# Peptides against a protein of PDB entry 2YKT, part 209

Target 1, 231 residues: chain A of PDB entry 2YKT
Amino acid sequence: SRSEEMHRLTENVYKTIMEQFNPSLRNFIAMGKNYEKALAGVTYAAKGYFDALVKMGELASESQGSKELGDVLFQMAEVHRQIQNQLEEMLKSFHNELLTQLEQKVELDSRYLSAALKKYQTEQRSKGDALDKCQAELKKLRKKSQGSKNPQKYSDKELQYIDAISNKQGELENYVSDGYKTALTEERRRFCFLVEKQCAVAKNSAAYHSKGKELLAQKLPLWQQACADPS

## One batch from the design tools (peptide; made by RFdiffusion4, then SolubleMPNN)

Design b2_p26_8_s1 (from b2_p26_8, 9 letters changed)
Fold by OpenDDE base, seed 2:
Parts: C-alpha cells; sequence; structure tokens
Structure b2_p26_8_s1 (fold): chain B 231 residues (1-231), chain A 26 residues (1-26)
C-alpha cells in the first residue's frame, strides 16, 4: 500500500542518517583531528627553521659589512612568526568551532535519532493496529449479518465501522506522510549544520591566507632590494 | 537535544501504553 511504502521510506531515511551519515561524520571528525595535528606539526617545525634564521640575522648584525642585512633577516623571521600566529588562531577555530561541535552533535544525535525513530514506529504501529482491528471487526460483523435472518439490524453498525476505517486509514496515511517529511527535514538539518561549520572554517582560513599575503607583499620588495643597496 | 530526547522517550512510553491498552479486549 501507499502507506506501507511511505513508512518504509521514512524508516530508510532514519537508517541512512544513523548508519551512513553519522559514521561518516565521525570519520570526518577523525580526519579533521589528524589534519589539525599535522598543521600543528608544521607550526612547530617552522619555528625551528625561523629561529635558525634569527641566528643568521644575529651574525649579520655582528658583521662589519652586513649589519643592515641582519635587520632584514629579523624581519623575515618576524613576518613568519606573525603568519604562524594567524595559523594558530585558525587552528583554534578549526578545533573549537568545527571539530568539538561536530563531535558533540554526532554523539547526541545517535540517541536522538533512535528515540525519534522509535516514537514514529510506535505511533505508526498503534495507528496500523487500530485500523486492522476495525477491519477485523467489520469482517466479523459482515459474517454475522450474512448468517442472520435480519441483516438490517447490523446496517448502522456496519456503516460506523466503514466510517471508522476510512478515518483511521486517512489518519495513518497523513501520519506516515508527515513522518517522512520530518525525517527528510532532520537529514537536511544535519547537512546544513555541517555546511555552516565548514563555512566558519573557510572564513577563518581565508583570514589566515589574506594576512600572510598582506604581510609578505608589504615586506618582500624591501627585502629584495636590501642586497642591491650599497652599504 | 537532550531535552528533546527525554520528551521523545516520554512520548514513546505514552504511545506504548495506549497501544497496549487498545489490545486489551474490553
Amino acid sequence: as target 1 above (231 residues)
Amino acid sequence: IEEKIKELEEKIKELRELTEGEKVPT
């Protein structure tokens, strides 16, 4: 029946979220944590490199003929430090605004969806059972009427059951239809949440990249000329 | 979400009671 098909579709939406979306989201979070760790590693390694560059700048500053190049090397290291600070801020946002929030949501969602599905199933079954009962009673009544010498005695009761069946059928169909719409809305909400969190990450990433570009664009011409200028 | 879970659980309980009550032949 249309109702049974719609019921199956509704259950499949919930199953898809629980068995495909949520596990995939957990994996996404895990991959995000790995990415965060790798970026933190880059920051640490970069610090070592630019600390070594500072040492070269110190040596230049102590030289007789290359003092000004010492300042250039220090500026290079400082600009990099500022870029790395922006990266660290981005990483904090990535952790706090994406990973942590997704992790919290996915954990709670498993319980929520289970409860929502059970609620739907229980109500659907209740309505279905009530319909089946009315149908069974009508069938019994008809059998009794066929065996009776006065079938008209049961006509009013037959009409009452027919009306009850019609109403219960309509109610079941509406409930299942609404259930399907609700399930689809729940699925959409989860994807929207992911998209929104990724948008936040994208904004923070853009800020990091913009700051880096700005700082380097400002200083690079000065550094390029430093060796051409006669001391 | 936690509040909604509790609400849903309560509703499940209510619905079960109703369903079981309807199965009892009056």
Scores: peptide ipSAE 0.019, ipTM 0.382, DockQ to the pose 0.021
Fold by OpenDDE base, seed 4:
Structure b2_p26_8_s1 (fold): chain B 231 residues (1-231), chain A 26 residues (1-26)
Amino acid sequence: as target 1 above (231 residues)
Amino acid sequence: IEEKIKELEEKIKELRELTEGEKVPT
């Protein structure tokens, strides 16, 4: 029946979330943690590099002929420090706003979905069983009517069962339809949450890149001319 | 998703009509 097909579709949505989406989301979180760790490693390594650049700037500042280049090297290191600070802020946001929140949700979701599916299945079965019972009773009544000398005696009761079956069928179909809509909404909500959190990360990443571009664009012309000006 | 829901709703409607049509005494 169409109701049975829709029932199967509903169950499949829940199963897809539980068996495909949630495991994939856990993997996504794990990959995110790896990415975070790598970026933190970059920040640490960069600090060492630019600390060494500062040392070169100190040496230039101690020279008689290259003193102004010392200031340039210091500025280069400082701009990098500011860019790295922005990266660290982005990483904090990445951790707190995306990874942690996704992790919290995925942990709770398995139990919730299992309960929701079970509730749906129980109610669907209850309605189905009630329908089947009415259909069985109608069949019994029709058999009695065919064997009776006065079939008209059962006509009113037959009509009542037909109406009851129609009503129960409609109720079952509506319930299953609503169940399917609910399941799809649950799935969509999870994807939407992921998209929203990823948008926040993207916004923070854009800020990082913008700040870096701005700082470098401002200073780079000054640095480029420093060697052309004979002190 | 909305399109699929609409399609399913239409199919449910068709089934109801078929079930009601069987009530016509021949």
Scores: peptide ipSAE 0.006, ipTM 0.323, DockQ to the pose 0.022
Fold by OpenDDE base, seed 3:
Structure b2_p26_8_s1 (fold): chain B 231 residues (1-231), chain A 26 residues (1-26)
Amino acid sequence: as target 1 above (231 residues)
Amino acid sequence: IEEKIKELEEKIKELRELTEGEKVPT
């Protein structure tokens, strides 16, 4: 029946979220944590490299013939520090605005969806059983009427059961249809939340890249000329 | 979400009670 097909579709949506989406989201979070850790490692390694560059700048500043190159090396290290600060801000946002929030939601969501599916199944079954009962009673009534010498005695009661069956069928179909729409909305909401959080991360990442590009573009010409102009 | 879960569980309980009550021939 139409209602049975729609019921199966509804259950499949909930099952897909629980068995496919949520596990995949947990994996996504885990991969995000690994990525964050790797970026933190890069940050630390970069600090060591640019600290060593500062040391080279100090030596140049102490020289008699290369003092101006000391300032250039210090500027290079400072630009890196500014870029790195922007990266750290991006990483904080990545952790707090994406990973933490997704982790909290995915754990609670499994329990919620299980309860929601169970509620839907219970109500659907209740409505279905009530319909089946009315259909069975109508069938019994018709059998009694066919065996009776006065079938007209049962006509009003037959009409009442027909009306009840029609109403219960309509209620079941509407409930299952609404259930399907609700399930699809729940699925969409989860994807939308992921997209929105990822957009926030993307904005912060764009700011990091823009700032880095700006700083390097401003200073690079000056650094390139430093060796050509022996003061 | 925890509150919503509780609400759903309560509703399931109510539905079960109603279904069992309807099976008792009055």
Scores: peptide ipSAE 0.123, ipTM 0.689, DockQ to the pose 0.020
Fold by OpenDDE base, seed 5:
Structure b2_p26_8_s1 (fold): chain B 231 residues (1-231), chain A 26 residues (1-26)
Amino acid sequence: as target 1 above (231 residues)
Amino acid sequence: IEEKIKELEEKIKELRELTEGEKVPT
């Protein structure tokens, strides 16, 4: 029946969220944590490299013929520090606004979806059973009427059962249809939440890249000319 | 979300009680 098909579709939506989406989201969070850790590692390694560059700048500043190059090397290290600070800010946002929130949500969501599906199944079954009962009673009544000397006695009751069956069938169809719409809305909400959180991360990442580009574009021409100028 | 879960669980319990009560042949 149409209601049975729609019921199956509804259950499949919940099943897809629980068995495909949520596990995939957990994996996404895990990969995000790995990426965060790797970026933190890059940050640490970069600090060591640029600290060593500062040391080279100190040596240049102590020289008689290369003092101005010392200032250039210090500027290079300072620009890197500013870029790195922006990266750290982006990473904090990535952790606090994306990973933590997704982790909290996915953990609670499994329980929520299980309860929501169970509620839907229970109500759907209750309505289905009530319909089946009315259909069975009508069938019994018709058998009694066919064996009776006075079939008119059962006509009013037959009409009442027909009306009740029609109403219960319509109610079941509406309930299952609404259930399907609700399930699809739940699925969409989860994807939308992920997209919105990724947009926030993308915005923060863009700010990091923009700041780096701006700082380097400003200073790089000056640094490139430093060796061409006679001391 | 936790509050919604509790609400759903309570509603499931109520529905089960109603369904079981209707299956008992009066």
Scores: peptide ipSAE 0.029, ipTM 0.502, DockQ to the pose 0.020

Design b2_p26_8_s2 (from b2_p26_8, 10 letters changed)
Fold by OpenDDE base, seed 4:
Structure b2_p26_8_s2 (fold): chain B 231 residues (1-231), chain A 26 residues (1-26)
Amino acid sequence: as target 1 above (231 residues)
Amino acid sequence: IEEEIKKLEEKIAELRKLTNGEEVPV
């Protein structure tokens, strides 16, 4: 029946969220934590590299013929420090605004969806059982009427069951239809939340890249000319 | 069945508050 098909579709939406979306989201969070750790590792490794560059700058500053190159090397290290500070800010946002919030939501969402699905199933079954009962009673009444010497005695009761079946069928169809719309809305809400949080991360990432580009673009011409002037 | 549905509704409302921070009208 149309109602049975729509019921199956509704249950499939909930099952897809619970069995596909939520596990995939947990994996996404795990991969995000790995990515964060790797970026933190890059920051640490970069610090070691640029600290070593500072040491080269110190040696240049101690030389008689390369003092100006010492300042250039120090500037390179300082620009890197500023870029890394911006990266750390982006990582904090990535952790606090995306990973933490998604982790909290996905943990609670399984319980929520289980309760929501159970409610829907309970009400759907209750309405379905009530309809089936009325249909069964009508069938019994018709059999009784066929065996009776006075079939007209059952005519009013037959009409009452027909009306009850029609009303209960309509109520069931409406309930299942509304249930399907609700389920689709729940699915869409989860994807929208993910998109919105990812957009926030993207904005913070853009700020990091913009700041890095700005700082390097400002200083790079100066650094490129440093070796052209014969001391 | 009505009591079971009511309990489920209360649980859903509680979980919504925890997840969305929105006061679900009781």
Scores: peptide ipSAE 0.177, ipTM 0.754, DockQ to the pose 0.026
Fold by OpenDDE base, seed 3:
Structure b2_p26_8_s2 (fold): chain B 231 residues (1-231), chain A 26 residues (1-26)
Amino acid sequence: as target 1 above (231 residues)
Amino acid sequence: IEEEIKKLEEKIAELRKLTNGEEVPV
């Protein structure tokens, strides 16, 4: 029946969220934490590299013929420091605005969805059982009427059961239809939340990339000319 | 059955408050 098909679709939406979406989201969070750790590692390794570059700048500053190149090397290290500071701010946002919030929600969401599905199933079954009971009573009444010498005695009761079945069928169909819409809305809400959080990450990432591009674009021409001017 | 549904509704409402912080207008 149409109601049975719609019921199966509704249950499948909840099952897909619980068995596919939520586990995938947990994996996404885990991969995000790994990515954060790797980027923190990059920041640490970069500090060592640019500290060594500063030492080369110190040597240039102590020389008689390369003093101006010392300033260039120091500027290179300083620009790197500013870029890394921006990366650290991006990572902080990535952790606090995405990973932490997703981790808090995914654990509670499993319990919520389980309760929501159970409520839907309980109400759907109750309405279905009530319909089946009315159908069974109508069938019993018709059997009694066929065996009776006075079938007209049961005509009013038969009409009442037909009307009750029609009303209960309509109610069940509406309930299951609304249940399906609700389930789809719950699924969409979860994807929308993920998209919104990724948009925040994208904005912070854009700020990091923009700052790096601006700093390097400003200084790189100066650095490229430093060796050509034997001043 | 009605009592069971009511208990489930209360549980759902509690969990919604914990996840969304928004009072879902009943």
Scores: peptide ipSAE 0.176, ipTM 0.755, DockQ to the pose 0.026
Fold by OpenDDE base, seed 5:
Structure b2_p26_8_s2 (fold): chain B 231 residues (1-231), chain A 26 residues (1-26)
Amino acid sequence: as target 1 above (231 residues)
Amino acid sequence: IEEEIKKLEEKIAELRKLTNGEEVPV
């Protein structure tokens, strides 16, 4: 029946969220943590590299013929420091605004969805059973009427059951339809939340890249000319 | 059944608040 098919679709939405979306989201969070760790590793390695660059700048500053190149090397290290600070801000946001929030939600969401599905199933079954009962009673009444010497005595009761069946059928269909819409809304809400959080990450990443580009664009011409102007 | 549904509604409301930070009508 239409109601049975729609019921199946409704259950499948909940199952898809529970069995596909949520596990995939958990994996996404795990991959995010791995990515964060790798970026932290890059940060650490970069610090060592640029600390060594500063040391080269110190040596240049101590030389008789390369003093100005010392300043250039220090500027290179300072620009790196500023870029690194922007990266650290991005990473903090990535951790606190994306990973932590998603982790908290996904952990509790399974319990929520289980309860929501159970409620829907219980109410759907109750309405279905009530409809089936009325249909069965009408069938019994019709059998009694056919075997009776006075079938007219059952006419009013037959009409009452027909009306009750019609009403219960409509109620069941509406309930299942609303249930399906609700389930789809729950699914959409979860995807929207992910998209919104990822947009925030994208904005922070853009800020990091822009800052780096600006700083390097400002200084690079100066650095490129440093060797052309001997002291 | 009605009592069971009521209990489920209460649980859903509680869990919804925890997951979404908002009280959405059950």
Scores: peptide ipSAE 0.179, ipTM 0.761, DockQ to the pose 0.027
Fold by OpenDDE base, seed 2:
Structure b2_p26_8_s2 (fold): chain B 231 residues (1-231), chain A 26 residues (1-26)
Amino acid sequence: as target 1 above (231 residues)
Amino acid sequence: IEEEIKKLEEKIAELRKLTNGEEVPV
């Protein structure tokens, strides 16, 4: 029946969120944490590299013939520091605005969805049972009427059951339809939340990349010329 | 059944608030 099909669809939406979306989201969070850790590792490793570069700059500054190259090497290290600062800001946002928030939500969402599904199922079943009862009563009444010498005695009651069945059928269909819309809305909300959080991450990432590009574009020509210029 | 539904509604409202920060009237 239409109501049974719609009921199945509704339950499938909830099951899809619970069994596909939420586990996938947990995996996404885990992969995000790994990515964050790796980027933090990059920052640490880069610090060592550029600290060593600073040491080379110090040696240049101590030399008689390469003093100006010391400044160049220091500038290279400073640009790195600024780029890393932007990376750290991006990582903070990545952690706080995406990972933490997603983790908090996904932990509670299973309970929420379980309750929502259970509510829907309980109400759906209640309406279904009420319909079935009326149908059964009508069937019993018709059997009584067919066996009676005065079928007209039951005519009014038969009409009442027919009307009740029609109304209950309509109510059940509407309820299941609304349930399906609600379930789809719940699914959409979760995807929208993910998209919105990813947009925030994207903005922060763009800031990191733009700052790095800007700083390097500004300084690189100067550094490239440094060896060509006399001391 | 009505009581059970009411309890579920309350639970949903609570959990929705915790999960989404949204207050849902019951």
Scores: peptide ipSAE 0.185, ipTM 0.761, DockQ to the pose 0.027

Design b2_p26_8_s3 (from b2_p26_8, 10 letters changed)
Fold by OpenDDE base, seed 1:
Structure b2_p26_8_s3 (fold): chain B 231 residues (1-231), chain A 26 residues (1-26)
Amino acid sequence: as target 1 above (231 residues)
Amino acid sequence: IEEEIERMEEEIAKLREETEGEEVPL
């Protein structure tokens, strides 16, 4: 029936969230944590590299003919420090605003969806059973009427059951339809949350890239000329 | 059946409360 098909569709939405979306989201979170760790590793390795660059700058500053290049090397290290600080801010946001929040939600969501689905199934079954009961009683009444010498005796009661069936059918169809809309809304909400959190990460990432581009664009011409213009 | 629905509603309400203040609640 139409209601049965809509019911199957509703259950399939919940099933898709629980069995496909949520496991995929857990994997996404895990991959995000791995990415974060790798970026932290890059940060640490970069620190060592630019600390070594500072040491080269110190040697240049102590040299007889390369003092000005010492300042250039120090500036390169300082710009890196500023870019790195911006990266660390982005990583903190990535962790706190996306990964942690997604992890919290996905953990709670299994219980929520189970409860929501169970509620829907229980109410759907209750309405379905009530409809089936009325249909069964009408069928019994019609059988009695067909075997009766006075079928008119059952006419009013037949009309009452027909009306009750019509009303219960309408209620069931509406409930299942609303259930389907609710399930689709639940699915959409989860995707929207992911998109919104990813947008926040993207904004912070844009700030990191913008700051890096700005600093390097400002200083790079100066650094490129340093060897051509000895002091 | 009504009691079971009520229990599920309570569980849903509790889980929503646990996500209160978030940008997108459950």
Scores: peptide ipSAE 0.036, ipTM 0.672, DockQ to the pose 0.102
Fold by OpenDDE base, seed 4:
Structure b2_p26_8_s3 (fold): chain B 231 residues (1-231), chain A 26 residues (1-26)
Amino acid sequence: as target 1 above (231 residues)
Amino acid sequence: IEEEIERMEEEIAKLREETEGEEVPL
């Protein structure tokens, strides 16, 4: 029936969230943590490199003929420091605004979805059973009427059962329909949350890239001319 | 929903009782 098919679809939505979405989300979080760790590693390695660059700048500043190039090297290291600080801010946001929040949600979601599905199934079954009982009683009444010398005496009762069946059928269909909408809403909510959190990360990433571009664009021309303008 | 199901079950039970006592000629 239509209600049975919609019931199956509803159950499948819950199963898809539980068996596909949530495991995939856990994997996404794990991959995110791995990515974060790698970026932190880059940060650490970069610090060593630019600290060494500062040392080269110190040596230039101590020289008689390359003193101004010392300032250039220091500026290069400083710009890197500022870019790196922006990266660290992005990473903090990535951790706190995306990974942690997703992890908290996915950890609790299994219990919630299990309970929600079980409730839906129980109520759906109860409504279905009530309908089946009413249909069975109508069938019983019709058998009695067919064997009776006065079938007209059952006409009002038959009408009552027909009306009751119609009402119960409508109620079941509405319940299952609402259940399906609810399940789809639950699924959509999870995707929307992921999208929203990823948007926040994207904004922070854009800020990191923008800051880097700005700083380098400002300074690079000065650095490029430094060897041409000996002082 | 549970209350409504209960009401429906009661209605079914009532309708059943009203029809169970009816004799069917053989």
Scores: peptide ipSAE 0.024, ipTM 0.324, DockQ to the pose 0.010
Fold by OpenDDE base, seed 5:
Structure b2_p26_8_s3 (fold): chain B 231 residues (1-231), chain A 26 residues (1-26)
Amino acid sequence: as target 1 above (231 residues)
Amino acid sequence: IEEEIERMEEEIAKLREETEGEEVPL
């Protein structure tokens, strides 16, 4: 029936969230944590590299013929420090605004979805059983009427059962339809949340890249000329 | 059945409350 098909579709939505979406989201979080760790590692390694560059700048500043190049090397290290600070801010946002929030949500969501699905199934079954009971009683009544010398005695009761079946069928169809809409809304809400959080991370990442581009675009021409101008 | 539905509703309500208290509601 239409109600049975829609019921199956509703259960499949919940099943897809629980068995496909949530496990995939857990994996996404795990991959995010790995990526964060790798970026933190890059940050640490970069610090060592640019600290060594500063040391080269110190040596240039102590030289008689390369003093101005010392300032250039210091500027290069300082620009890197500013870019790195922006990266650290982005990573903090990535951790706090995406990973932590997704982790908290996905852990509680399994319990919520299980309860929601169970409620829906229980209510759907209850309405279905009530309908089946009325249909069975109508069938029994019709059998009694066919064997009776006075069929008119059962006419009013037959009409009452027909009306009750119609009402219960409509109620079941509406309930299952609303259940399906609810399930689809739950699914969409989860995807929307992921998209919104990822958009926030993307904005912060864009700010990092923009700042780096700006700083390097400002300074790079000066650095490129530094060796052409003998002191 | 009605009592069972009521218990499930209470459980759902509790789980919603637990998530609303967090930065990320369910």
Scores: peptide ipSAE 0.036, ipTM 0.671, DockQ to the pose 0.099; fails the geometry check
Fold by OpenDDE base, seed 2:
Structure b2_p26_8_s3 (fold): chain B 231 residues (1-231), chain A 26 residues (1-26)
Amino acid sequence: as target 1 above (231 residues)
Amino acid sequence: IEEEIERMEEEIAKLREETEGEEVPL
C-alpha cells in the first residue's frame, strides 16, 4: 500500500543516516585528523629549514661584502614565519570549528537516531495494529450479520466500524507521511551542518592563502633584485 | 504503548538539544 511504501522509505532514510552517513562522517573526521597532523608536521619541518636560513643570513651579515643580503635572508625567514602563523590559525579553525564539532555531533547522533526511529516504529505499529483490529472486527461483524435472521440489528455498528477504519487509515497515512518528511529533514540538517562547517574552514583557508600571496608578492621583487643592486 | 512513546519522546527531546545543528527546511 501507499502507507507501507512510505513507511519503508522512512525507515530507509534513518538506516541510511545510521549505516552510511554517520560511518562516512566518522571516517571523514579521521581523515581530517590525519590531514591536520600532516600539516602540523609540515610546519615543524619548515621551521627547521627557515631557522637554518636565518643562520645563513647571520653569516651574510658578518661578511664584508654581503651584509645587505643578510637582511634579505632574514626577511625571507620572517615572511615564512608570518605565513606559518596564518597556517596555524587555519589549523586551529580546522580543528575547533570542523573536526571537534563534527565529532561531538556524530558521537551523540547514533543514540538520537535510534530513539527517533524507535519512536516512529512504535507509533506507526500502534496505529497499524489499531487499524487492523478494526478491520478484523468489521469482518467478524459482517460474518455474524450474514448468519443472522435479523441483519439490520448490526447495521449501525457496521457503519461505526467503517468510519473508524476510514479515520484510522487517514491517521496512519498522515503519520507516516509526516514521519517521512521529518526523516528527510533530519538527513538534510546533517548535510547542511557539514557544509556550513566546511565553509568556515574554507574561509579560513582562503585567508591563509591570501596572506601568503600578499606577503610574497610584496617582498619577492625586492629579493630578486638584491644581488643585482650594488652596495 | 502511549507511556512508552512518551518516554521515547522525552529522550528524543533531550538528545535533540545535545545534537541539534542547523535548522534547514526541505
Scores: peptide ipSAE 0.033, ipTM 0.647, DockQ to the pose 0.064

